# Peptides against a protein of PDB entry 6UG1, part 250

Target 1, 304 residues: chain A of PDB entry 6UG1
Amino acid sequence: SNEERKRRKYFHMLYLVCLMVHGFIRNEWINSKRLSRKLSNLVPEKVFELLHPQKDEELPLRSTRKLLDGLKKCMELWQKHWKITKKYDNVGLYMRTWKEIEMSANNKRKFKTLKRSDFLRAVSKGHGDPDISVQGFVAMLRACNVNARLIMSCQPPDFTNMKIDTSLNGNNAYKDMVKYPIFWCEVWDKFSKKWITVDPVNLKTIEQVRLHSKLAPKGVACCERNMLRYVIAYDRKYGCRDVTRRYAQWMNSKVRKRRITKDDFGEKWFRKVITALHHRKRTKIDDYEDQYFFQRDESEGIPD
Target 2, 301 residues: chain A of PDB entry 6UG1 as posed
Amino acid sequence: SNEERKRRKYFHMLYLVCLMVHGFIRNEWINSKRLSRKLSNLVPEKVFELLHPQKDEELPLRSTRKLLDGLKKCMELWQKHWKITKKYDNEGLYMRTWKEIEMSANNKRKFKTLKRSDFLRAVSKGHGDPDISVQGFVAMLRACNVNARLIMSCQPPDFTNMKIDTSLNAYKDMVKYPIFWCEVWDKFSKKWITVDPVNLKTIEQVRLHSKLAPKGVACCERNMLRYVIAYDRKYGCRDVTRRYAQWMNSKVRKRRITKDDFGEKWFRKVITALHHRKRTKIDDYEDQYFFRRDESEGIPD

## One batch from the design tools (peptide; made by RFdiffusion4, then SolubleMPNN)

Design b2_p28_5_s3 (from b2_p28_5, 16 letters changed)
Fold by OpenDDE base, seed 1:
Structure b2_p28_5_s3 (fold): chain B 304 residues (1-304), chain A 28 residues (1-28)
Amino acid sequence: as target 1 above (304 residues)
Amino acid sequence: SKVRDEMIKELEKKLEELLKLVEELLKK
């Protein structure tokens, strides 16, 4: 019905705000000075120097290569620190079906909300789910004065899916769900004027995204609970930016149709949410990023 | 149905309340 379409749209919006606020709160928690002091001690001086290379005036690419090597070594150090990767409780922050939402609304499940103190302890001990691990990795890079962003792929229920029953059947449902991350890291490369993508936990990859990312979910089974629609970046200065364009190969043709921003009302609303979560002044880094997004929009073209 | 319209209005209200809470969390 038209009413059910509206209900799913508004529930999607509500769920999206809750996810984006969750990302903001986690981004605040990883700025903990106490955690920063502990995590900086995990990074040897030689690795710190690689994270902060001098500008090579002859070949700026050499400086980028040092940074990439430093990030690789940080990923290896993080794997040594992280002792226990817990499975997600149920589906974690992956996408729920409409049926699962309806069933969960009827069940007064006391969600054990992870407290800030428990999060900081989990990161410090190296015990937690993959999201906590990624968030801790971002905290370690920030402790080393690296301009690292927390990236969150927000997974609100698909308001474009009007099927009544979307029961996900399959023995491998968890493996397919966790095949791609929900959280990852971006690091600012001051030499190339680009964001470097770092997945320290799931795919254990570092990439300089040009046209597509390895972190973008592919295949039907993986997209059931992880649909690239809202990739939100949280920086160390409480900036909030939509970076979906980086990771979406087909932003205009495919991704936009599944976003609330497909219409003017949803675009205006989503801009208000981003503006509410964005607590810093614009910088030259934002200008370079917006220029990159513009070039990516031009290069994709208008879908036929 | 009247029940669905009420649920939609409740979701709209909760959305506005959450936006205000976001704005308040962000003023502190």
Scores: peptide ipSAE 0.140, ipTM 0.732, DockQ to the pose 0.248
Fold by OpenDDE base, seed 5:
Structure b2_p28_5_s3 (fold): chain B 304 residues (1-304), chain A 28 residues (1-28)
Amino acid sequence: as target 1 above (304 residues)
Amino acid sequence: SKVRDEMIKELEKKLEELLKLVEELLKK
């Protein structure tokens, strides 16, 4: 019905705001000075120096290579620190079906919200789910004065899915779900003027995204609970930016159709949400990023 | 149905309330 379409649209919007606020809160928690002091001790001086290379005036790419090597070593150090990767409770922050949402509304299951103190303890001990692990990795890089962003791929229910039953069949549903991350890191490369993508936990990869990311879900089964639609970046200065364009190869042809921003109402609304979560002044880094997004939009073209 | 229209209005209201709470929490 038209009513059910509206209900799903508004519920998607509500859920998206809750996810984006969750990302903001986690980004605040990882700025903890107490956590920073503990996590800086995980990084030896030689690795710290690689994270802060001198500018090579002859070949800036040499400086980028040092930074990439430093980030690789940080991932290795983080794997050594992280002792226990817990499974998600149910589906974590991966996408729920409409049926699961309806069933959950009837179940007064008190989601035990993880408290800040418990989060900080989990990160400090290296005991938690993959999301806590990624968030802790971002905290470690920030403790080393690296300009690292927390990235969140927000997974609100698919308002474009009008099927009554959206039950997911399959014994491998969890394995397919966790194949791609919903949280990762970006690091600013001051030499190339680009963000470097870092997944320290799931794929254990570092990439300089050109046309597509390895972190973008591929295949039907993986996309059931992880649809690349809203990739939100949270920086150390409480900036909030939509970085979906980096990770979406087909932003205009495919991704836009599944976003609230497909229409002018949704675009204006989503811009208000981003603005409400963005607590810093614009910087030259934002200018370089916007220029990159513009070039990526032009290069994709208008879908025929 | 009247119930569905009320549920939609309640979702709209909760969305506005949540946005206001976000704005207030983040202005402090």
Scores: peptide ipSAE 0.143, ipTM 0.732, DockQ to the pose 0.220
Fold by OpenDDE base, seed 4:
Structure b2_p28_5_s3 (fold): chain B 304 residues (1-304), chain A 28 residues (1-28)
Amino acid sequence: as target 1 above (304 residues)
Amino acid sequence: SKVRDEMIKELEKKLEELLKLVEELLKK
């Protein structure tokens, strides 16, 4: 019905705001000065120097290569620090079906909200789920004065799915679900004027995204709980930006159809949410990023 | 149905309340 479509749309919007606020709160927690002091000690001076290479005026690519090597070494250091990767409780922040949402609303399950103190302890000990691990990695890079963003792929329920949810099958579903991350890192490369994508936990990869990312879910089974729709970037200065365009090869043809921003009402509303979460002034980094997104929109074209 | 319309209005209200809470959390 039109009513059920409207219900699913508004519930999607509510859920999306909750996810985006969760990302904001986690981004604040990783800015902890106490955590920063502890995590900076994990990074040797030689690795710190690689994270802060001098500008090679002859070949800026050499400076980028040093930064990439520093980031690789930071991932290796982070793997040594991280002792226990916990499984997600149920599906974590992956996408739920509408049936699962209805069933969860009836179950007064006390969701144990992780407190800030527990998060900081988890990161400091290297014990937690993959999301906590990624968030801690971003904190470590920030502790080394790296301009690192926390990236969150927000997974609200699919308001465009009007089908009755089939039961997503058991053990293979978890493996397919966690095949691609929900959280990752981006690092500003001041030499190339681009964001470097870093997944320290799941795929353990560093990528300079051109047309598509390895972090973009592929295949039906992986996309059931991880649909690339809302990739939100949280920076160290409490900036909030939609960076979905970086990771979406087919933003206009495929991704937009699954976003609240498919219509003018949803676009205006989503911009209001981003603006509410964006607590810094615009910078030249935002200009370079917007120029990159513009070029990516032009190169994709309008879908037929 | 009347019940669904009421649920939609409740979701709209909760969305506005959540946005206000976000704005308040962000002012501190």
Scores: peptide ipSAE 0.135, ipTM 0.729, DockQ to the pose 0.248
Fold by OpenDDE base, seed 3:
Structure b2_p28_5_s3 (fold): chain B 304 residues (1-304), chain A 28 residues (1-28)
Amino acid sequence: as target 1 above (304 residues)
Amino acid sequence: SKVRDEMIKELEKKLEELLKLVEELLKK
């Protein structure tokens, strides 16, 4: 019905706001001074120097290579720190089906909200789910004065899916779900004027995204609970930016159709949400990023 | 810092406004 279409659209909007607020809160928690002091001790001086290379005036690419090597060593140090990776309770922050949402409304499962103190303890001990691990890695880089962003792929239920029964077939569902991350890191390369993508936990990759990312879900089974639609960046200065364009190969032709921003009402609303979560002034880094997004939109072309 | 607490309060207010807008949409 038209009513069910509206209900799903609005529930998607509410769920998206809740996810984006969750990302903001986690980004605040990883700015903890107590956590920063503890995590800085995990990074040897020699690795800190690689994270902060001098500008090579002859070949700026040498400075980028040092930064990439420093980030690789930080991933290795993080793996040594992290002792226990917990499975997600249920599906974590991966996408739920409409049926699962309806069934969850009937089941008063006490969602045990993780407290700030429990999060800080989990990161400090190296014990938690993959999302806590990624968030802790971003905290470690920030403790080393690296301009690292927390990236969140927000997974609200698909309001474009009008099927009543959206039951997912069982056995490999968890493996396919966790194949691609929901949280990752970006690091600002001041030499190349680009963001470097870092997945320290799931795929254990560092990439300089050109047209597509390795972190973008591929295949039907992986996309059932992880649809690339809302990739939100949270920086150390409480900036909030939509960076979906970086990770979406087909933003205009495919991704936009699955976003609330497909219409003017949704675009205006989503811009209000971003503005509400963005607590810093614009910087020259944002100008370079917007220029990159513009070039990516021109290069994709207008969908036929 | 006092500035951060003011920024958090402003965020909370804006989020509540956005949630109300979503709730008004849910009623239609």
Scores: peptide ipSAE 0.052, ipTM 0.620, DockQ to the pose 0.036

Design b2_p28_5_s4 (from b2_p28_5, 16 letters changed)
Fold by OpenDDE base, seed 3:
Structure b2_p28_5_s4 (fold): chain B 304 residues (1-304), chain A 28 residues (1-28)
Amino acid sequence: as target 1 above (304 residues)
Amino acid sequence: SKVREEMIKELEEELKKLEEEVKELLEK
């Protein structure tokens, strides 16, 4: 019905705001001075020096290579720190079906919201779910004065799915779900003027995204609970930016159709949400990023 | 810190306004 379409759009918007606020809160928690002091001690001086290379005036690429080596070593150090990776309770922050939402509304399951103190303890001990692990890795890089962003792929329910029964079949649903991350890291490379993508936990990859990312979900089973639609970046200065364009190969042709921003009302609304979460002034880094997004939009072209 | 509490309060006010705009979208 038209009513059910409106209801699903509403729940999508509300759920998206809740997810984006969750990302904002986690980004604040990883800025803890107490956590920073503890995590800086995990990084040896030699690795810190690689994270802060001098500018090579002859070949700036040498400086980028040192930074990449430093990030690789930080990933290895993080794996040694992290003792226990817990499974998600149910589906974590992966996408729920409409049926699961309706069933959860009836069940007053007290979602035990993780408190800040419990989060800081979990990161400090190296135990928790993969999202806590990624968030802790971003905190470690920030403790080393690296310009690291927390990235969140927000998974609100699919308002474009109008099927009544949206039950997911199959025993492998968890393995397919966790194959691609919901949280990852980006690091600013001041030499190349680009963001470096870092997945320290799931795929254990470092990449400079050109046209597509390894972190973008592929295959029907993986996309059921992880659709690339809203990739939000949270920086150390409480900036909030939509970086979906980096990770979406087909932003205009495919991804936009699954976003609230497909119409002018949804675009204006989503811009207000981003603005409400963005607590810093614009920088030259934002100018380089917007120029990169513009070039990516021109290179994709207008969808036929 | 006082600055963080002010930022959270401002965010809560803007989120409430966004929730009202979402309700108006359903009435159309």
Scores: peptide ipSAE 0.021, ipTM 0.584, DockQ to the pose 0.036
Fold by OpenDDE base, seed 5:
Structure b2_p28_5_s4 (fold): chain B 304 residues (1-304), chain A 28 residues (1-28)
Amino acid sequence: as target 1 above (304 residues)
Amino acid sequence: SKVREEMIKELEEELKKLEEEVKELLEK
């Protein structure tokens, strides 16, 4: 019905805001001075120097290579620190089906909201789910004065799915769900004027995204609970930016149709949500990023 | 349905708590 379409759209919007606020709160928690002091001690001086290379005036790419090597070593150090990767409770922050949502309403499952103190303890001990691990990795890089962003792929329920039963069938549902991350890191490369993508936990990869990312979900089963639609970047200065364009190869043809921003109302609404979560002034880094997104939109073209 | 109204209400309460937490973080 038209009412059901409106309800699913509203619920998608509400759930998206909750997820984006969750990302904002986690981004604050990883700025903890107490955590920073502990995590800085995980990074030896030689690795710190690689994270802060001098500018090579002859070949700026040499400086980028040092930074990439430093980030690789940081991932290795992080794997040594992280002792216990817990499974998600149920589906974590992956996408729920409409049926799962309807069923969860009947069950007053008190979402055991992880307190800030418990989060900081989990990161400090190296015990937690993959999301806590990624968030802790971003905290470690920030403790080393690296301009690292927390990236969140927000997974609100699919308002474009109008099926009554949206149950997911399959014994491998958890493996397919966790195949791709929903949290990762970006690091600013001041030499190339680009963001470097870092997944320290799931795929254990570092990439300089050109047209597509390894972190973008591929295949039907993986996309059931992880659809690339809202990739939000949270920086150390409480900036909030939509970076979906980086990770979406087919933003205009495929991704936009599954976003609230497909219409003018949704675009204006989503811009208000981003603005409400964005607590810093614009910088030259934002200018370089917006120029990159513009070039990516032009190169994709209008879908025929 | 009553179930959907309760769900919306729970999410609105969760949203309100998250907004309050964000507000408390911005006031510090």
Scores: peptide ipSAE 0.022, ipTM 0.577, DockQ to the pose 0.922
Fold by OpenDDE base, seed 4:
Structure b2_p28_5_s4 (fold): chain B 304 residues (1-304), chain A 28 residues (1-28)
Amino acid sequence: as target 1 above (304 residues)
Amino acid sequence: SKVREEMIKELEEELKKLEEEVKELLEK
């Protein structure tokens, strides 16, 4: 019905805001000075120097290579720090079906919201789910004065799915779900004027995204709970930016159709949400990023 | 910190406004 379409759009919007607020709160928590002091001690001076290479005036790529080597070593150090990767409780922040949302609304389950103190303890001990681990990795890089962003792939329920029963096949559902991350890191490369993508936990990869990312979910089973639609970047200065264009090869043809921003109303509303979560002035880094997104939009073209 | 409490309060206020805006859109 039209009513059920309106209802699903509403719940999608509300859930998206809650997810984006969650990302913002986690981004604040990883800025903890107490956590920063602890995590900086995990990074030896030689690795810190690689994270902060001198500008090679002859070949800026040499400086980028040092940064990439430093980031690789930081991933290795992080793996040594992280002792226990917990499974998600149920599906974590991966996408729920509409049936799961309805069942959850009826069940007044006290979601034990992780407190800030518990999060900081979890990161400090190296004990937690993959999301906490990624968030802690971003905190470690920030503790080393690296311009690292927390990236969140927000997974609101699919308002374009009008099926009544959206039950998923249970057997491999968890493995397929966790095949791709929903949290990762980006690091600003001041030499190439680009964001470097870092997945320290799941795929354990570092990439300079050109046309597509390895972090973009592929295959039907993986996309059931992880649809690339809203990739939100949270920086150390409380900036909030939609970076979906980086990770979406087919933004215009495929991804946009699954976003609230498919219409002018949804675009205006989503812009308000971004603005409400964006607590810093614009920088030259934002200009370079917007230019990159523009070039990526032009190169994709308008879908036929 | 005071700054954190203020930021959380502002965020809660903005979240409430956004929830109200979304509700008004369903009533249309």
Scores: peptide ipSAE 0.026, ipTM 0.648, DockQ to the pose 0.039
Fold by OpenDDE base, seed 2:
Structure b2_p28_5_s4 (fold): chain B 304 residues (1-304), chain A 28 residues (1-28)
Amino acid sequence: as target 1 above (304 residues)
Amino acid sequence: SKVREEMIKELEEELKKLEEEVKELLEK
């Protein structure tokens, strides 16, 4: 019905705000001065120097290569620190079906929200789920004075799915779900004026995204619980930015149709949510990023 | 139109509450 369509749109919007606020809270927690002091000790001086290369005036690419090598070594150090990767409880922050939401509304399952103290302990010990591990990796880079962002792929329920039964019957549902991350890292490359994408936990990859990312879900089974729609970046100064354009190859043709921002009302509403979570002034880094997104929109073109 | 405007108001009120919670978290 038209009513059920409105209801699903409303729940999508509310769930999206809750996810974006969750990302904001986790981004605050990883700014902990106590955690920073502990995590800085994981990074040897030689690796710190690679994270902060001098500008090579002859070939700026040499400075980028040093930064990439430093980030690779940080991923190796992080893997040595991280002792226990726990499975997600149920589906974690991956996308729920409408049936799962309805069943969860009837069952007053008190989701025990992880407390700040428990999070900081988990990161410090290297014991937790993949999301805690990624968040801790971002904290380690920030402890080394690297301009690292926490990235969150927000997975609200699909308001464009109007099927009554949305149950997922797959035997490999968990493996397909966790094939691609929900959280990752971006690092500002001051030499190339670009964000470097870092997945330290899942794919264990570093990439300079041009047209597509390795972190973008591919295949029907993987997209059932992980649809790339709202990739939100949280920086160390409490900036909040929509960076979906970086990871979406087909933003205009495919991704936009699955977003609340497909209409002017949804666009205005989503801008209010971003503005509410954005607690810093605009910088030249934002200008370079917006220019990159503009070039990506022009290069995709208008879908025929 | 009216049902859409009511849903907008509810979402704006919930957003405002979440903004207040976020402010309180930043002040601690």
Scores: peptide ipSAE 0.020, ipTM 0.543, DockQ to the pose 0.161

